# Designs tried in a protein design run: peptides against a protein of PDB entry 2AUS. Part 66

Target 1, 323 residues: chain A of PDB entry 2AUS
Amino acid sequence: ADIKREVIVKDDKAETNPKWGFPPDKRPIELHIQYGVINLDKPPGPTSHEVVAWIKRILNLEKAGHGGTLDPKVSGVLPVALERATRVVQALLPAGKEYVALMHLHGDVPEDKIRAVMKEFEGEIIQRPPLRSAVKRRLRTRKVYYIEILEIDGRDVLFRVGVEAGTYIRSLIHHIGLALGVGAHMAELRRTRSGPFKEDETLVTLHDLVDYYHFWKEDGIEEYIRKAIQPMEKAVEHLPKIWIKDSAVAAVAHGANLTVPGIVKLNAGIKKGDLVAIMTLKDELVALGKAMMSTQEMIERSKGIAVDVEKVFMPRDWYPKLW

## One batch from the design tools (peptide; made by RFdiffusion4, then SolubleMPNN)

Design b2_p14_3_s2 (from b2_p14_3, 9 letters changed)
Fold by OpenDDE base, seed 2:
Structure b2_p14_3_s2 (fold): chain B 323 residues (1-323), chain A 14 residues (1-14)
Amino acid sequence: as target 1 above (323 residues)
Amino acid sequence: SAADHARVTELARK
C-alpha cells in the first residue's frame, strides 16, 4: 500500500466536465453512504460477519461487506464497505496487513536471542492454513515485510508485524516459539492496518456509528456520520489506477472493457493480470478490472483492450453516453 | 502508536 506509483500522462489536453459525476467529497450524504467504506475498530468478541450485520442494522442498510476477516478475539481495523460499494472489498482482500501482537513464550529466553531470531522471520515464510480456514490446507509461502519489536517483558514480546494478505500471525508466533526452542503462543492480536485503512482519525467504533446515525436522523446533523464514512475510492488507493476520458466513462459504467484510446493517464508498473482501478478525471471509481496490457503496452499501443472490466461501481447515468 | 502500545500493554497486564 505504501508504494508510490508514478503517473504517466498520455493526453495532457484532456478535460473533464464539472457537471458530470459525483466526486468523492461532493456526494450528498445519502449517496456518500451508498458509496461508503467504514474504517471500523472491530471489538474483540464478535465475528467479522456479526459486526457487518450490526452495521447494517445501525445504518439501516441492505448490503455490506468486510475487507478481510478478523477472528472473534482479534480487534482493530476492519474496513466495511456499504451498499453499492460492498464489492470494493475485493480490492482489500489481497492488500497487505499490519498487526500488533503479544507473543507469550513458554520459557525464558535472553532478549538478544529473541531479537536475533525474530529478525530471521522477516522475508519469506512457509505456512499452512489453520483447520478453521475454508481455504485448502496446502503449504504456501507468505511474505513478512517487517517485524518491529516494541517491548520485551520477560516472556511477553510485543511486536508490530507487516505481512502479506492471508499470513497467519498465530502460525508465525508458533514458528518463532519453535525457533527459540521454548515454544510460544499468541496471547493477543490487533490489526492496525488493512491496505489503505489504518489507525487514524477515520477509525470509528460501533458506538460512534450509533451516536452519529442518531445525530443525523434525530437532530439533522450529518457532519459526524459523513466523517465516519470514507468514500469507496479510499478502498482502492493502494491499487494501480487508470484515469479515463469523460467519453469513455459511460461505456465502462455499462460494463464495456476499457480500450487504449479511453486512457488519459495511468500509473507506472502495471503488469498484465494486475487488478486495476478505473478512475474518472475527478478521481471517481468507475470500475475494477484486470489489466490486459502492461503500462508500457498501454502507452505504445493505439488500440486494443487495456482492461477487462470485472466490477462496475459507478451508476450508468452519472456520465452521458457519448457513443 | 504510543497509544496502541499503551492499550495492548494495558490489555496484556489484565
Scores: peptide ipSAE 0.023, ipTM 0.652, DockQ to the pose 0.122
Fold by OpenDDE base, seed 5:
Structure b2_p14_3_s2 (fold): chain B 323 residues (1-323), chain A 14 residues (1-14)
Amino acid sequence: as target 1 above (323 residues)
Amino acid sequence: SAADHARVTELARK
């Protein structure tokens, strides 16, 4: 999410009609909810599926989905995509995660040795998924981006950890304990980040959602529920983006692949096979797709399929058909 | 967050 991506302009004369579409900040409240994502503070106790079911009940929704399972005992950042935005969670599944973890050591270890050994776990690690995982139990490499020790109190080690998607913190702690020679277990875990979603002013509880929905429905005050729901475009902030002409939007919204002539601007460093977000010039999410070209090929070529469109989000009528 | 650190620190002391 923190990777700054350069924006390359291919057509500096391209304008957008202000009458077309619904920019993320200008959606009526009902439409904002239909294209929303909640940055939920998941409580410890319930499953991620139970929490999604409660949100659907609280907000009177037909469908919702979460941006990556938290175990019942794990609290913190759970992105929940609503209604028409439900499938945007596919952008969040591969995103990096941050946790705060409490590790309990099964013996006494000098603090200097704890710090030295934990630093060796930064970088590439080999993990086997736990038995409860839906993922095949094959050995796989994962990245640990950073380990920050927050506190050491005797046998208790509090630390922040940034990891590649599908890194198991319980398994990491077990291996750290083995490397220390005394063994260890995970006493507590909280997720503090999931891609672009973090612990900030957008983080809300289930109680907040109950109150904010009541203020809207009974008191006519939409401000709180509007702030509690992020636009679906938040869920793609970490992806490389391609911005398209107004004349290309309706075609992509009908499921047509993006061709090179439709591109106005794009992020640097797109590779063939990357997941990309197709955006309007008003920063509205049209679709997610697979890049069929690099950034350089999309600049240099005059024709061809730039993006294979996998999932459309934008309604077909927000922009006129210009083909 | 500072609040999460405080909570996990408090839980570490129990």
Scores: peptide ipSAE 0.024, ipTM 0.683, DockQ to the pose 0.140
Fold by OpenDDE base, seed 4:
Structure b2_p14_3_s2 (fold): chain B 323 residues (1-323), chain A 14 residues (1-14)
Amino acid sequence: as target 1 above (323 residues)
Amino acid sequence: SAADHARVTELARK
């Protein structure tokens, strides 16, 4: 999520009509909820599915989905996409994750050795998915982006870890324990980040959502529930983006593929096959799709399919048909 | 953060 992507401008004269669409900051509260994502602090105990069901009940919603399962005992950052935004969770599944973990060692190890060995686990690790995972139990590599030791208290090691999606922290701790020669287990785990969602002022509890919904429905105060729900565009901040002309928006919203003439600006480093977000010039999410060209090809070519549109989010009527 | 540390330490002590 922290990868600053260069923005290449292809059409510096492209303007946007302020009367068209609904920018993320200007949606009426009902529309904001329909295109919302909650940065939920999942409590320990319930499953991620139970928590999603509770949010649907609290907010009187028909549909919701989560951006990646947390085990029942695991707390922290669970993005929950609402209603029309529900399918945006597909952008969050492949996103990097951060955790704070407590590792308990099964023997005494000098602190310097703990620090040295844990640093060796930065990079590529081999993992086998646990028996309870929906994933085929094949050996696979995963990236550990960083390990930050927060505290060492005898046999208890508290650390922050940034990992590739689908890295099992329990398995990482088991391997660290083996490398230390004493063995180890995961005592506690909290997720502190899921792509663009982190522990910040946007993190809310189930209790907060109950209170904020009541303030809106009973007292007419929308401010709290508005702040508790992020626009769906937040859930795609970590993706490479392509910004399109107003004249292309309605076609893409109808499920047409994005062609090269529709592009105003785009991020550098898009490869063929990448998941990309198609945006308006007002930073509204139109659709997710698969890049059919690289950034370079999208700059150099005058014609062709730039993006195969897979998931439309924007309503068909927010922008006029200009064809 | 110190807050993350405090929260996980508090959870780990329960």
Scores: peptide ipSAE 0.026, ipTM 0.668, DockQ to the pose 0.138
Fold by OpenDDE base, seed 1:
Structure b2_p14_3_s2 (fold): chain B 323 residues (1-323), chain A 14 residues (1-14)
Amino acid sequence: as target 1 above (323 residues)
Amino acid sequence: SAADHARVTELARK
């Protein structure tokens, strides 16, 4: 999520009509909820599915989805996309994750050896998915981006770990324990980050949501529930973006593929096959799609399909049809 | 962060 992407301007004269669309900061509360994502602090105990069901009940929603399962015993950052934003979770599934884990060692190991061995697990590791995963139990590589040892207390090792999506921390701890020669297990796990969602002022509990919904419905106070819900655009901050002309927005909102003439600006480093966010000049999410060209090809070419549109989010009526 | 430590420690104590 912290990848700074250069913005390349293709059309420096492109303007946007301020009367068209609904920028994330200007959505009425009902519309904000319809295009919202909650940065939920999932409690330990319930499944991620139970928590999503509770949010739907609390907020009187028809649809919601989560940005990647946390096991029942695992707490912390669970992005929950609401209503029309529900499918934005597809952008969060491949996103990197951070955890704080408590590892319990099954024997005494010198601290220097713990530190040395854990450092060797930074980089590419081979994992087998657990039996309970819906994923085929094939050996696969995963990236451990970093391991930061926070505390060592005898046999208890508290550490922060940044990992590629679908890295199993329980399996990592098991392999660390084997490498230490004494064995280990995961005592506790909290997710502290899921792509652009982290432990910050946007993190809310289920209790907060109950109270904030009550303040809105009974007292007419929108401020708390508005703050508790992030715009769906937050869920795509980590993706490469393509910003399009106002004249292209309605076509893409109708499910048309993005063609090269519609591009105003784009991030550097887009590759063919990348998941990209198609944005308006007001930073509204129009659609997610698959890049059919690189950034360089989108700059150099005058025509062709730039993005195969996979999922539209924007309503068809926010921008006029200009075709 | 110290807050992460406190939260994980509080979780580990339950």
Scores: peptide ipSAE 0.027, ipTM 0.637, DockQ to the pose 0.124; fails the geometry check

Design b2_p14_3_s3 (from b2_p14_3, 10 letters changed)
Fold by OpenDDE base, seed 5:
Structure b2_p14_3_s3 (fold): chain B 323 residues (1-323), chain A 14 residues (1-14)
Amino acid sequence: as target 1 above (323 residues)
Amino acid sequence: SAAAQARVAALARA
């Protein structure tokens, strides 16, 4: 998510009509909700599915989905995509995660040994998925990007960990305990990051949502509920982007594949097979798709399919048909 | 517990 991507301009003369579309920060409140994502502070106790059902009830919504399951006992960052934005969660599932964990050791270990052994778990680890996971119980590699020890209090080790999607912190702690020779278990876990969503000023509780919805419906004050909901474009900030001409937007919104002539600018380092976000020149999300070319091929070629469009988000009428 | 999760969250922000 933190990778700054260079922007390569292919057409420096391309302009956008200000009358077309709805930029993320200029949506009427009802439209903002329909294309919204909540950075929810999930409480410990309920399942991620129960929390999504409560949000639907609180906000009077037909549809919602979450950006990656947290176990009942796990708290913290749970992105919840609303209504027409519900399927943007597909961009968040493969995104990196950060956690703060409390590990309890089953014996006394010198602090220097704890620090040395935990440092060895940075990089590639082999995991078996838990019995309760929908994932096939095959051994798989996962990346641990970093481990930062925050506090050591006797047998209790508090640490921050950045991991590849689908890394099991409970299993990591079990293996650390084995490597220390005393055994260990996960006492507590909180998720502090899910891709572009962090513990910041956008993080809201279920209680906040109840109050903010009440202020809107009973008092006519939309400011709080507007601030509590992020535009769906936030959920794709970590993806490589391709920006397209106004003349290409309606075709892509109708489900047509993006062709090379429609590209105005794009991020560097796109590979064939990457998940990419197709954007307007006003930074509106049109669609998600699979890159059929590299960045270099999209620059050098005059024609061909650049992106296989998998999921359209933009309504068909926001931009005129110019094809 | 909620109190224990709050401690983990507070220490994560420090």
Scores: peptide ipSAE 0.023, ipTM 0.696, DockQ to the pose 0.720
Fold by OpenDDE base, seed 1:
Structure b2_p14_3_s3 (fold): chain B 323 residues (1-323), chain A 14 residues (1-14)
Amino acid sequence: as target 1 above (323 residues)
Amino acid sequence: SAAAQARVAALARA
């Protein structure tokens, strides 16, 4: 998520009409909610599905979805996409995750050995998905990006871990315990990051949402609920982006594929097959799609399908049809 | 425990 992507400009003269669209910062509160994502602090106890159902009830919503399951006992960052933004979870499911975990060792191990062995688990690991996973129980590789030991207190090891999506921290801790020769289990787990969503000032509880919704509906104060909901564009910050001409927006919003002439600017390093976000010049999310060209091909070619549009988010009427 | 959760949460915010 922290990869700074270079922006390559193809058309430096491209302007945008300020009367078209609704930039993320200029949405009326009702529209902001319709295109919102909550950075929820999921409590321990409930399932991620129960928490989504509660948010729908609290905010009087028809639809919502979460950006990646947390087990009932696991707390922390659960992105919940609302209403028209619900499908943006597709961008969050494959995103990297960070956790803080408490590992309890089943025997005494010198601290130096703990540190040495845990460092060996940085990089590629082999995991078997748990029995309850919808994923086929085949051995699969996963990346551990980093392990940071925060504290060692006898048999208790507190650590931060950055992992590829669908890495099971419980299984990682089990394997670390085996490598240490004493065994271990996961005592506590909190998710501290899910792609662009982290523990910051945007993290809110279910209680906060109840209060903030009340302040809006009963007291007419929208500030709190506005702050508690992030624009859907937040959920795609980690993706490579392609910014398009105003004249291309309505076509893409109707489900047309993005063609090369519609591109104003794009991130470097897009590969064929990458998930990309199609943006307006006002940083509004139009659609998600699959890149059909590399960045280089999108620069060099004058025509062709740049992006196969998979999911449209923008309403069809925010921009005029200019074709 | 609530204490272990509080410790994990406190260290995650630091």
Scores: peptide ipSAE 0.021, ipTM 0.672, DockQ to the pose 0.857
Fold by OpenDDE base, seed 3:
Structure b2_p14_3_s3 (fold): chain B 323 residues (1-323), chain A 14 residues (1-14)
Amino acid sequence: as target 1 above (323 residues)
Amino acid sequence: SAAAQARVAALARA
């Protein structure tokens, strides 16, 4: 999420019609909800699926989905994409995660040794998925981006950890405990980040959502529920972006692949096979797709398929057909 | 564990 990406402009004369589309800041409240993502503070206790079902009931929604399962006992950042935005969660699955974890050691270990050993777990680690995971139980590498020890109280170690998607903190703690020679287990876990979603002023509880929906429906006050829901575009901030001409938007919204002539500007460092967000010049999410070219190829080539469009979000009627 | 989670959450925000 924090990766700054250079923007390369291919067409500096490209303009956008202000009458077309619905920029994230200009959506009526109902439309904002239809294309929304909640940065939910998931309570400990319920499953991620139960929480999604509660949000659907609270907000009177037909469809919603979450940006990556938290275990029942795990609290914190659970992005919940609403209605027409529901499938944007696919962009959040591969995103990095941050947690605060409480590790309990099964023996006494000097603090200096705890600090030294935990630092050795920064970088590549080998994990096997747990039995309960839908993932094949093959050994795999995962990146630990950082470990920050927050507190050591005897056998209790509180730490922040940034990890590659699908790193199991329970397994990490188990391996740290083995390396310390005493064993350890995960006592508590909270997710503090999921890609662009973090603990900030956008983090809301289920209780907040009940109150904010009531203020809107009974009192006519939209501001709280509007603020509690992020635009779906937030869920793709961590992806490389390609911005397209107004004339290309309707075609992509109909499921056509993006061709090179449709590109106005793009992020540097796109590789073939990357998940990319196709955006309008008003920063509206049109679609997600797979890059079929690198950034360099998209600059140098005059024609060809730049992006294989996998999932359209934008309605077909927001932009006119200009082909 | 709710108190432990609240402590973890408080320390995560500090």
Scores: peptide ipSAE 0.023, ipTM 0.690, DockQ to the pose 0.781
Fold by OpenDDE base, seed 2:
Structure b2_p14_3_s3 (fold): chain B 323 residues (1-323), chain A 14 residues (1-14)
Amino acid sequence: as target 1 above (323 residues)
Amino acid sequence: SAAAQARVAALARA
């Protein structure tokens, strides 16, 4: 999420028609919900699937999906994509995560030794997924981006940790405990970030959603439910982007691959095989796809398939067919 | 405990 990407302009004369599409800030409330993502504060107790089912019931939705499982006992940031935006979660699954964890040590260890050993766990670690994970139990490397010790109180160690997607904090704490020689377990865990979603003013509870939906349906006040739901474009902020001509939007919305002539501007550093977001000049998400070219190839080439379109989000009628 | 959860939540918001 914190990766700054340069924007390279290919066509500085490209304009967009203000009458076409629905920019993220200009969607009617029903359309905003259909293309929404909730930054949910998941309570401890329920599964992530139960929480998604409750959101569907509260908001009277047919479909929803979450941006990465939290265990029942784990609280905090759970992005929940709604209705037509449901599949945007594929952009969030590979995104980095941050947690605050409470580790309980099974013996007394000097604070200097705790700090020294925990610092050694920054970088690459080897993990085996737990038995309860849907992931095949193969040994795999994962990145720990940072460990910040917040507090040490005897055998209790409170720390912030930034990790690659699918890093198991329970397993990390177990290995730290082994390295300290006394053993340890995860007493508590909260997720504080999931890609672009963090603990901020957009974080809402299930109770907030009940109240805000009631204010809309019974009192006619849409403001609260509008603020509680983020546009689906929030869920792709951390991806490299390609912005396309108005004339290319309808073709991509019909499931055509993006070709090089359709590109107006793009982020630097796209590699072949990267997941990319295809955007309009109004910052509307058209589709997610796989880059078939690097940024450099997309600049230098006059033709060819730039992006293999994997998932369309934009309706076919938001932009006119210009071909 | 509820107290430990409240502490983790409070420290995560600070």
Scores: peptide ipSAE 0.023, ipTM 0.682, DockQ to the pose 0.861

